# Peptides against a protein of PDB entry 4KTY: the designs that were tried, part 73

Target 1, 266 residues: chain A of PDB entry 4KTY
Amino acid sequence: YVLNDIGVIFYGEVNDIKTRSWSYGQFEDGILDTCLYVMDRAQMDLSGRGNPIKVSRVGSAMVNAKDDEGVLVGSWDNIYAYGVPPSAWTGSVDILLEYRSSENPVRYGQCWVFAGVFNTFLRCLGIPARIVTNYFSAHDNDANLQMDIFLEEDGNVNSKLTKDSVWNYHCWNEAWMTRPDLPVGFGGWQAVDSTPQENSDGMYRCGPASVQAIKHGHVCFQFDAPFVFAEVNSDLIYITAKKDGTHVVENVDATHIGKLIVTKQI

## One batch from the design tools (peptide; aimed at target 1 M147 S165 H170)

Design b2_p29_5_s2 (made by RFdiffusion4, then SolubleMPNN; from b2_p29_5, 9 letters changed)
Fold by OpenDDE base, seed 5:
Structure b2_p29_5_s2 (fold): chain B 266 residues (1-266), chain A 29 residues (1-29)
Amino acid sequence: as target 1 above (266 residues)
Amino acid sequence: SPPIPSFPSVNKDVQSEISMQDILNWHKS
């Protein structure tokens, strides 16, 4: 989880799982220096740089450009006129070196690009890390742990009320660390995500969230456990919005979100 | 539980949002 400099990232869909090669390049010239530069840009004090909890949380913020002029600018509108299309990247090295050289965010990334660069960052700093792909991945926008699909009385989707979304797939990272800030048993793999999805205490960042805690439904533990939980375990709630303003739950699907999560065993 | 179907309107090569209308259509099938 630290030594491999080339990895495989899963993508596609449940019925057609695809893989792409990704060069992490954590041992390439200038990469470690760039990771240190990233922490410098984050104004991270020296004492915190030895704490994987703090490092992974800072990394989740700094790998995306939001808030802090971090590494990558995301784009999901299929318009990449001012940079490189996300699919054109093949590894972390070019991205990180461009960031270090230009001192400006690099365009553009999507989830696997964010995860790839974040994986390099973590591994460079001695944190065991892997990329996970969640198919049919939920994005809870209103922090209610549900995917609310609002319907008009005529049966069509009410796009105004429907704020939550579902990705065909989403990639994020798991980092291995002890969690002395949590109860015993919730160390080990921690979910961390640098793809800018939701604001977490003032910044677009996510994690570390205890995978064990999430598996056991403990969403009260720091950091961002409710959001990560929702990504892998949200119910699809079909709600009819009546003309009188009342809502009627028509159906609940608790079986499909986060049904398939894939990670490479290395 | 039935499997998640393929959504032909979704670009499989990039991270894409599945439209809620597609999800609804799937739900109704």
Scores: peptide ipSAE 0.612, ipTM 0.934, DockQ to the pose 0.856
OpenDDE base, seeds 1, 2, 3, 4: peptide ipSAE 0.592, 0.602, 0.593, 0.602; ipTM 0.928, 0.931, 0.928, 0.930

Design b2_p29_5_s3 (made by RFdiffusion4, then SolubleMPNN; from b2_p29_5, 14 letters changed)
Fold by OpenDDE base, seed 1:
Structure b2_p29_5_s3 (fold): chain B 266 residues (1-266), chain A 29 residues (1-29)
Amino acid sequence: as target 1 above (266 residues)
Amino acid sequence: APPIPSFPSVNKDVQSEIPMQEILDWFKS
């Protein structure tokens, strides 16, 4: 999880699982220096740089350009006029070296690009890390642990009221660390995510969230456990919005979100 | 539970949001 410099990232859909190779390049010239530069740009105290909790949280913020002029600019509109299409990247090295050279965010990334660069960052700093792909991945916008699908009275989706969304797939990272700030048993793999999805205490960042805690239904522990839980375990709630303003729950699907989660043992 | 189908409007080569209407149509089928 630290020594492998080439990996495979899963993507596609449940019925058509695809893979792409990714070169992490954590041992390539200039990459470690760039990771240190990223922490410098984050103004991270030297005393915190040895703490994987702080490092992974800072990394989740800085790998995306939101808020802090971090590494990657995301784009999901299929228009990449002023940069490189996300699918054109084959590894982390070119992205990180461009960031170090230009001192400006690199365009463009999507979840697997963010996860690939973040994986390099973590591994460079000695934190065991892997990429996880979640298919039919929920994006909860209002932190209620549900995917609220609002329907018109005619039965069609009310796109104005429906704020939550579902990705065909989403990639994030798991980082291995102890969690002395959590109860015993919640160390080990921690979910961290650098794709800019939701604001967490003032920044677009996510984690570390204890995988064990989430697996056992505990979402009260720092950081961002409710959001990560919702990605893999939220219910689809079908709600009819009546003309009088009342809401009626028509149905609940508790079985399909996060049905398939894939990670490679590298 | 029935399997999740392929959604016709989704670009399978990139990360993409599934239109909720397609999810709903699948659910009602």
Scores: peptide ipSAE 0.658, ipTM 0.951, DockQ to the pose 0.856
OpenDDE base, seeds 2, 3, 4, 5: peptide ipSAE 0.541, 0.552, 0.562, 0.578; ipTM 0.842, 0.837, 0.846, 0.849

Design b2_p29_5_s4 (made by RFdiffusion4, then SolubleMPNN; from b2_p29_5, 12 letters changed)
Fold by OpenDDE base, seed 2:
Structure b2_p29_5_s4 (fold): chain B 266 residues (1-266), chain A 29 residues (1-29)
Amino acid sequence: as target 1 above (266 residues)
Amino acid sequence: APPIPSFPSVDPDVQSKIPMQDILNWHKS
């Protein structure tokens, strides 16, 4: 495969798809060394560094700063006073080199920045990888595979009860690998995500989740298949919370979450 | 099913959570 060091990342909205260029720079001086340093900071055993399952899972944890002083600090509040605004980044190189030099997390990133840096990490380590963008991407907060929208009796959203959310778009990565830990047929592309969203067995990481497994509804397969499944296939459940404490399902929308997923082929 | 509309309150140039009230209003429309 030809691994380009420059790519395109999709963003925007379903009705107005936008693209941004991203320089992965996997062949630039110091980048591979930085990727190795990232694994060192993760205290990853040498024996595991040849296993793409372990490497991609560690990478999903370490590209974000949570838990382990990883590479990037996320910010979604439009206040970036102590770093670089996410939109100002144009590639992975400056981020990774700053991390290596300062040995401190770099500010700031959002999903495409996380995905861009993660893509560099994976490619540097010989794992075929690409970025995917999911529009109207669900964030299941309670692992029930639904987007529960709670309504007051007056018909407005009950913000206290409504914990799930929907991103306008979300970017994550797919990494190509065999999955000997899964049944036959569930190798190939694996969803991995370094954007800190949910805790996965003790730290903010996600994947690898078999894309084939998710497509066929096998959410029991490691890792984090339920969460990834929910991102692309959650039903919107509109629930009225009555004063007497009962919940009434008013409507179910099974047709809008994750219906547009865009990626470039490697 | 109707297409997903644009949500003017959401900046499309950054990653942002769509206000659930906006989703609800869309659903009711």
Scores: peptide ipSAE 0.703, ipTM 0.963, DockQ to the pose 0.820
OpenDDE base, seeds 1, 3, 4, 5: peptide ipSAE 0.701, 0.698, 0.651, 0.673; ipTM 0.963, 0.962, 0.940, 0.946

Design b2_p29_6 (made by RFdiffusion4)
Pose (drawn by RFdiffusion4):
Structure b2_p29_6 (pose): chain A 261 residues (1-241, 247-266), chain P 29 residues (1-29)
Amino acid sequence: YVLNDIGVIFYGEVNDIKTRSWSYGQFEDGILDTCLYVMDRAQMDLSGRGNPIKVSRVGSAMVNAKDDEGVLVGSWDNIYAYGVPPSAWTGSVDILLEYRSSENPVRYGQCWVFAGVFNTFLRCLGIPARIVTNYFSAHDNDANLQMDIFLEEDGNVNSKLTKDSVWNYHCWNEAWMTRPDLPVGFGGWQAVDSTPQENSDGMYRCGPASVQAIKHGHVCFQFDAPFVFAEVNSDLIYITAHVVENVDATHIGKLIVTKQI
Amino acid sequence: SDEYELDLQTINDERYDSHPPKDPFANIL
């Protein structure tokens, strides 16, 4: 989780698992300096850089280009003007070195690309890290921790009213650290996510959210545990437009995996 | 197969289907 500079990112389906190799390249010339440049550009106060909670949260904001001209721009537009399609990248090095050289956000990425670059950032600085993949990953748009699926009278999905969504898969990172800001028992792996989905305190960032706190539903502990809980375990609520029609308690988060040791 | 949003209508059509329980924390803790 610190010294391995290559890895595997899982994707596809639960019974059709695909792998994508990834070069983290945290030891390559220019990468460590690039990680320091990322924190400088985020205008991160130097006095907080010894705190992995702060470093990881800044990283979750700065790896994406929204709000702060950070590292990577997301796109699903099937055109990818003036850049590289997200599927073309095979590691983090070219992205990070291009960012340091051009001093401009790099185009383009999707969730595993954000996760790969963020993993490089964490391991390079010495924060143990890994990439996790969540199949059938919920995206909660109204912060009620459930998927609200609105149905027309005919029982079909009303695409105008329905805003929540579900991904075939989504990848984020876990960072290892104590949580002196939380009661004892909630350190260890913290979910951190640099892929923009929902604002957290006015910026696209997410975490660190204690995985142990998410497991027992104690999502009151900072940061962004409710959103992460919703990604892995929200119920699907079918609502006819308002009458609750049905509840699917098993659809979301069928499987979560990471590369074996 | 790159990341994409699933078709909610297809999920809706399958909403009465039976599925086994799952554990999202089985492999990460």

Design b2_p29_6_s1 (made by RFdiffusion4, then SolubleMPNN; from b2_p29_6, 12 letters changed)
Fold by OpenDDE base, seed 5:
Structure b2_p29_6_s1 (fold): chain B 266 residues (1-266), chain A 29 residues (1-29)
Amino acid sequence: as target 1 above (266 residues)
Amino acid sequence: PDQHKLDLQEINDRKNDKRPSTDPFANIL
């Protein structure tokens, strides 16, 4: 999870799983220097750079361009004017070197591009890291641990009231570290995500969230465990918005979100 | 694009088609 410079990323649909190769290139010329530059741009103090908790959290913020002119601009509009389409990237090296040279965010990424670049960043700094893919990945935007689908009385989706959404798939990273800030047993793999999805205490970042904590429903443990839990475990809640202004739960589906979560072994 | 938001109306239309879910991070290939 540190020495391998070529990876496989899973994508597609849960019933049609696809793979793509990704070159991490953590040993290529200029890549370590670029990772140090990213931490410099984040104004990260020297003492923090030795702490994988701080490094992974800063990395999750800085690999996306939001808030801080970080590495990658996300785009999902299928136009990609003035940049490279997300599907055209084959690895992290060109992206990181362009960022270092231009000192401006690189266009464009989607989840696997963010995860690929973030994986390079983590591995380059000696943090064991891997990419995971979640199919039917929920985006809970009100932090209630549910995927709320509002319906009209006729049974059709009310798009105005429905704010939560579901990705066909989403990629993020797991980073290996001890968590002395958590109870014993919640070290090991930590979920971290650089794809800009939600604001976390002032900026678009996510994690590190203990995978063991999430598996056992401990969403109170820092950082962003409720959001990561919702991505993989939220119930679909079908809510009818009545004409009288009341909301009635019509159906609950606990089987839809997080249908499959997959990663590559060493 | 490869990654996209799902049409919730399509999900709603199929809400009676139940599937078993996997535990978080359970599948390693």
Scores: peptide ipSAE 0.508, ipTM 0.828, DockQ to the pose 0.678
OpenDDE base, seeds 1, 2, 3, 4: peptide ipSAE 0.483, 0.493, 0.489, 0.483; ipTM 0.820, 0.826, 0.820, 0.820

Design b2_p29_6_s2 (made by RFdiffusion4, then SolubleMPNN; from b2_p29_6, 12 letters changed)
Fold by OpenDDE base, seed 5:
Structure b2_p29_6_s2 (fold): chain B 266 residues (1-266), chain A 29 residues (1-29)
Amino acid sequence: as target 1 above (266 residues)
Amino acid sequence: PDQHVLDLQEINKKKNDKEPPTDPFANIL
């Protein structure tokens, strides 16, 4: 994982899986220096820089521009007039070098761009890392582990009440580390995500969340395990908002979210 | 854009077309 400088990222839809190449470039000139600069901008102490738990959590915050003038500005509105369209990027090197040179956030990214840059950051710092793609990825915004779909009495979606959303796909990272802060057996792959989705204790960041803990429903383990669990395993809850102000669960679908999680084997 | 938020009304129209449950982690390679 650390030594591979070119990768493949899965995207598209569950019934039309696509792949794109991504150059990580972790050995290119100036890239390690840029990763150190990112940690300097985060005001990360020297003692923390040797801890993959702290490094991956800081990286998840700093690869996005929110809160801290980090590396990438996200955009999903199909209007990229003040930067580069997300689909035009082919690797991490140009993004990281632009950030280091300008000292300002680079425009623009979507999930695979965030994941690509974050993968470079982790690998540069000696943390084994891979990109994973989840199809039908839920965004639970009220931390109830459900994907709540509110319906009008006529059966149509109430967009005003419905706050949760589903991505066609979402990419994030898994980083390999020991977790001495968790019970034995919850080390190994940890989910970390730099795409700005939810606020985690004051910043847009996510993880490290133990993949083994999530697989076994242990959402009480730090960090952000409920959010990552919801991304891959939320039930769709169809709730009819009645005129009398009552909410009635009309349907539950446990099969829609997280239909496929894919990563490239090395 | 390549990544986008799904139209929940389209999902709602298909809510009765259920598939068997799968392990979301089964295809980690």
Scores: peptide ipSAE 0.478, ipTM 0.822, DockQ to the pose 0.755
OpenDDE base, seeds 1, 2, 3, 4: peptide ipSAE 0.469, 0.473, 0.467, 0.462; ipTM 0.818, 0.814, 0.814, 0.816

Design b2_p29_6_s3 (made by RFdiffusion4, then SolubleMPNN; from b2_p29_6, 15 letters changed)
Fold by OpenDDE base, seed 5:
Parts: structure tokens; sequence; C-alpha cells
Structure b2_p29_6_s3 (fold): chain B 266 residues (1-266), chain A 29 residues (1-29)
């Protein structure tokens, strides 16, 4: 994983899976220096830079511009007037070099751009990393491990009450590391995500969350395991808001969220 | 295809359309 400088990212819909090439360029001139610069901007101490747990968590914060003037500004409104449309990027190198040169966040990214740049960052620093794509990826906003869909009595979605959302697809990263801070067996692949979705202890960051822990429902393990679990395994809860102010659960569906998580096997 | 938030009304139309369980962690060659 560390030595492969060109990758494939899965996207689209669960019934129409698509692929795009992405150049990671972790060996290109200036890229390692830029990754070190990112850690400098994060004010990461030298002792932490050898710890993949700390490095991946800092990377998840710094690849997005929120909180810390990190690498990428996200945009999902289909208006990209002050930068480059997310779809125009073909790799990490131009983004990272622009960030290093301008010392300002680069516009714009969506999940696969964040994941592509983050993958370069991890691989450049010697952390084995891959991109994964989750179709029907839930965004749980209230940390209840559910995707709550509030309905009017007429059956239409109540957008005022419904705070949770679902992405058609979402890309994030898995990084390979030992987890001495967790019980034996929860090392290996760790989910980390640089797309700004939720605040985690004061910053927009996510992970590392043990993939093995998530698979076995151990959401108590640091970091951000409840959020990652919800992305891949939330039940859809259909709740009718009655005129009398009561909420009634009409249906529960465990089959829609996290239908498929795809990664290229190398 | 850009990443986008799904229209939840379209999901509601499939409220009773359960799908077979699939391994959420799949490797593709």
Amino acid sequence: as target 1 above (266 residues)
Amino acid sequence: IPQHVLDLNEIVKRKNDTRPPVDPFANIL
C-alpha cells in the first residue's frame, strides 16, 4: 500500500458502482516536505510524529480546513466560483503543493478528494493506507447510533425535525497500525476520516477507530467509534410526528445503511 | 457523480423494501 502511487477510488451508487483513478504521488518532489509542514502547522510535537495513532488523528483534522486552516475546503453546493471544482482534481500532488506554496486552504474538495489527499499524507509518512467507499453512508448528528427520519402524518419527511442525513456514497481511509491503547486483537486497519462531518473533542476529525471493534459492535473504543459505527450500521428509524406532539416509531429498517463498503485489494 | 445528500423522500418510498444483508466490508480486485 505504501509503495503504490496510483490508486482507484470507488464512487457512484450501490447499484451503479463507478471507479476513478487517483494519483497519490507520495514520492514526488516537495510532497514529504509538505506533509511535515502540515504537522508543523498542527503544532505536533516531535515525540508524537512517530506514533501512527497521533499522526492519523492529526492528519484527519489537518486535511480539512476547518478549525486550523488545514489543506482542503469542502463544498457540496455545486457552486465552485472561488476555486477548482472537486471533480477536476486527478491527484494529491497539485493540492498539497498549492497548500505549501500559498499557506492557505485549497478550494474545493468532496469526500474522495479528502480521502485521496489523506491517503497521500499517510503513505508519505510510512503508514499503510487505503481508501474505502461506503454506499448509503449515514451521518448521525446526535450520536444515538440511529438514522432518524421524522415523518409528517401525511408521510412526507419533516425536514425541520430530521437532522440526520445519508450520503449516496462516502469515502474515508483505513490506516494499518497497532493499537496498544486497545485490547489485543483490535489493531490492524483503523478507520480515519478527514472529510469534515462531526466535531470530535473540539475539532472536525475522525478516528482512528478499530475496524475490528466496529465489526464486533465495540463502540466504546477510542476514537469516534460510535460515529463510524453509525456510518456503516445505523438502522433507519421512521418516526411519525403526531399533531398531539407525540412521536411514534412506524418502522425500523436495518438493511439500507452501510449496504456495501468497498476497497481495492492490493 | 458528485457526493450528495440523498433525498430522504426517495428513501421513504422504499421503507418496506428490505434488502438482503451483505458483508459491509468487501475487498474488490
Scores: peptide ipSAE 0.426, ipTM 0.789, DockQ to the pose 0.651
OpenDDE base, seeds 1, 2, 3, 4: peptide ipSAE 0.416, 0.415, 0.412, 0.359; ipTM 0.801, 0.798, 0.776, 0.756; seed 1 fails the geometry check

Design b2_p29_6_s4 (made by RFdiffusion4, then SolubleMPNN; from b2_p29_6, 14 letters changed)
Fold by OpenDDE base, seed 4:
Structure b2_p29_6_s4 (fold): chain B 266 residues (1-266), chain A 29 residues (1-29)
Amino acid sequence: as target 1 above (266 residues)
Amino acid sequence: TPQHVLDLQEIVDKKNDEEPSTDPFANIL
């Protein structure tokens, strides 16, 4: 994981799985310096820089530009007039070097760009990391571990009753570390996400969340385990909002979210 | 292909009975 400078990122749809090459370039000139600069911009104490828990959490915050003038500005509105379209990036090197030289957030990224840059950051700092792609990735906005779909009595979706959403796909990272802050057995792969989705204790960041804990339904452990759990395992709850203001659960679909989670083992 | 939010109405309209996945974290590839 750490030594691979080129990777494959899965994207597209569950029925049309696509792959793209991504150059991580963690050994390229200036990349380590840029990763250190990122931690400097985060005002990360030197004592914390040796702790993969702290480093991955800071990285999840700093790879996105929100809150802290981090590396990448996200854009999903198909308007990329003031930067590079997310699809035009082929690797992390140009992004990180631009960030270091300009000292300003780089435009623009989407999930795979965030994940690619974050993967470089983690690997550059000696943290084994990989990119994970989840198809039908839920975004639970109200932390209820459900993907709520509100319907009017006529069967039309009412998008105003929840901010929950589903991505066609989402990419995040898994980082390998021990978790001495968690019970025994919840070390290993930790989900971390630099795509700015939800506020986590005051910043747009996510993780590290124990993959093993999530697999066993332990969402009570830091950090952001409920959110990551919801991304991969939310039930679709079809709720009819009646005119009288009552809500009626019409159906539950436990099969729609997280239909396919793909990570390259190499 | 850009990442995008799915149209929930399409999900509703296409709702079919599917079998639940056993392990969402299964390494497939």
Scores: peptide ipSAE 0.440, ipTM 0.787, DockQ to the pose 0.641
OpenDDE base, seeds 1, 2, 3, 5: peptide ipSAE 0.164, 0.162, 0.128, 0.120; ipTM 0.649, 0.656, 0.641, 0.633

Design b2_p29_7 (made by RFdiffusion4)
Pose (drawn by RFdiffusion4):
Structure b2_p29_7 (pose): chain A 261 residues (1-241, 247-266), chain P 29 residues (1-29)
Amino acid sequence: YVLNDIGVIFYGEVNDIKTRSWSYGQFEDGILDTCLYVMDRAQMDLSGRGNPIKVSRVGSAMVNAKDDEGVLVGSWDNIYAYGVPPSAWTGSVDILLEYRSSENPVRYGQCWVFAGVFNTFLRCLGIPARIVTNYFSAHDNDANLQMDIFLEEDGNVNSKLTKDSVWNYHCWNEAWMTRPDLPVGFGGWQAVDSTPQENSDGMYRCGPASVQAIKHGHVCFQFDAPFVFAEVNSDLIYITAHVVENVDATHIGKLIVTKQI
Amino acid sequence: SQTHINFVTPKGNVSNFGTVAMERMQAMM
């Protein structure tokens, strides 16, 4: 989780698992300096850089280009003007070195690419880290921790009213640290996510959210635990437009995996 | 590749919502 500079990112389906190799390259010339440059550009106060909670949260904001001209721009536009399609990248090095050199956000990326770059950032600084993959990952748009699926009279999905969504998969990172800001028992792995989905306190960032706190539903503990809980375990609520028609308690988060030791 | 999925209603109807969700995600970008 610190010294391995290569890894595997899982994707596809639960009974059709695909792997994508990834070069983290945290020891390559120019990468460590690039990680420091990322925190400088985020205008992160130096006095907080010894705190992994802060470093990881800044990283979750700065790895994406939204709000702060950070590292990577997301796209699903099937065109990818003036850049590289997200599927073309095979590691983090070219992305990070291009960012340091050009001093401009790099185009383009999707969830595993954000996760790969963020993983490089964490391991390079010495924060143990890994990439996790969540199959059938919920995206909660109204912060009620459930998927609200609105149906027309005919029982079909009303695409205008329905805003929440579900991914075939989504990848984020876990960072290892104590949580002196939380009661004892909530350190260890913290979910951190640099893929923009929902604003957290006015910026696209997510975490650190204690995985142990998410497991027992104690999502009152900072940061962004309710959103992460919703990604892995929100119920699907079918609502006819308002009457609750049905509830699917098992669809979301069928499987979560990471590379074995 | 990362994509949105379609919803299946209690009546067994498969939606095309995933395309709408993809377009929204792209707009957000």

Design b2_p29_7_s1 (made by RFdiffusion4, then SolubleMPNN; from b2_p29_7, 14 letters changed)
Fold by OpenDDE base, seed 3:
Structure b2_p29_7_s1 (fold): chain B 266 residues (1-266), chain A 29 residues (1-29)
Amino acid sequence: as target 1 above (266 residues)
Amino acid sequence: MQQFLNFTTPKGIVSDLGKVSQERYTAML
């Protein structure tokens, strides 16, 4: 989880799981320097750089360009005229070196690119890390731990009212660390996510959230446990928006979200 | 090797929302 510089990222559909090779390159020339530079750009205090909790949280913010001119600009519009299409990347090295040399965010990334670069960052700094893929991953935008899907009376999704969304798959990272800031037993794997999804206390970042806490429903534990919990455990609430302005719950689906969560065993 | 993590939800019928998600994925390719 630290020494392996070649990985596999799972993606695609739950019924047709695909794999993508990814070169992390954490030992390549200039990569460690770039990781240090990333922390410098974040203005991270030197005393915090030895703390994997702080490092992973800063990394989750800085691997995306939002807020802080971090490493990667996300794009999901299928128009990549001003950079590299997310699917064209095969590893982290070129991205990180471009960021270091240009001192500007690199275009473009999506979840597996963010996760790949973030995995390099973590491993480069000696933090054991892996990429996790969640199929049917919820994006809860209002922190209510459910997916509110609003429907018109004709059955079509009301996109104006529906703010929550579901990814067919989403990739994030897990980093191994102790959590002295949490009760005993909630160290180990921590979910961290650099794909810019939701604001966490003023920045687009996510985690570290204790995987053990998530598995046991302890959403009160820092950081961003409710969001990660929702990604893997949200119920879909189908709500019909009536013409009179009333809302009626038509159906609840507790089986749709988080149908499969996979990682590569190292 | 592939490793399955333990907080997977049961498989069920894909909802219409799932179809929309697949369309977004297809547009990305």
Scores: peptide ipSAE 0.027, ipTM 0.491, DockQ to the pose 0.082
OpenDDE base, seeds 1, 2, 4, 5: peptide ipSAE 0.009, 0.009, 0.007, 0.020; ipTM 0.438, 0.475, 0.453, 0.567

Design b2_p29_7_s2 (made by RFdiffusion4, then SolubleMPNN; from b2_p29_7, 15 letters changed)
Fold by OpenDDE base, seed 2:
Structure b2_p29_7_s2 (fold): chain B 266 residues (1-266), chain A 29 residues (1-29)
Amino acid sequence: as target 1 above (266 residues)
Amino acid sequence: MQQFLNFTTPKGIVSDYGKVAQQRYQESL
């Protein structure tokens, strides 16, 4: 997961899985320099640059432009007039080199573009990394590990009260590292995500969250384990909001979220 | 392209929530 220059990213729908090639280009000229530049822009101290926990967390923040003028500007409104449509990118190299040259965020990305660039960043810095695709990926907005879908009395969704949402698919990264900051056994693969979704302690970033911890329900372990857990394992809770202010649970769907998680095997 | 999903409610109603969520998310960036 360090030496491969080209990868495959899964996307689409769970019943219509699609793949796209992505060139990581971690050994191309100027790419390592750009990764170092990214850490410079993050004002990351030299002592932290050898720590994969710190590096992956900083990378999670800096691959997106939000907060810190990082690498990529996301766009999901199908308006890409001031940049490159997300689907037009075929690899990380052009994006990273443009960022280094212009010193301005590059437009535009969606999850697979963020994950592709982040994968290059991690691999450049010697961190084994892979891309993971989750179909029916939840976005928990209030950190309660549920997808709260509020309904009107007629059964329609109340969009004003409903804050949580679900992606048809979402791509993020897993990075391999030891976790001396966690109990024994929770090293190995760590979920990290550079797509700007939720604020994590002041910045749009996510992880590293221990995959083993998440699998065993240890959502109290840093970083952002509740959010990652919710992405793959949230129950849909359909709640009717009554006029008197009371809430009635109409239905619980424990099968909707995280229907398929795909990654390349080691 | 990545997009937010509509929900089919317990009464079988297909919502337009995905579009609403998409707009809200885009505006939050």
Scores: peptide ipSAE 0.624, ipTM 0.951, DockQ to the pose 0.870
OpenDDE base, seeds 1, 3, 4, 5: peptide ipSAE 0.180, 0.304, 0.017, 0.406; ipTM 0.624, 0.845, 0.434, 0.886; seed 1 fails the geometry check

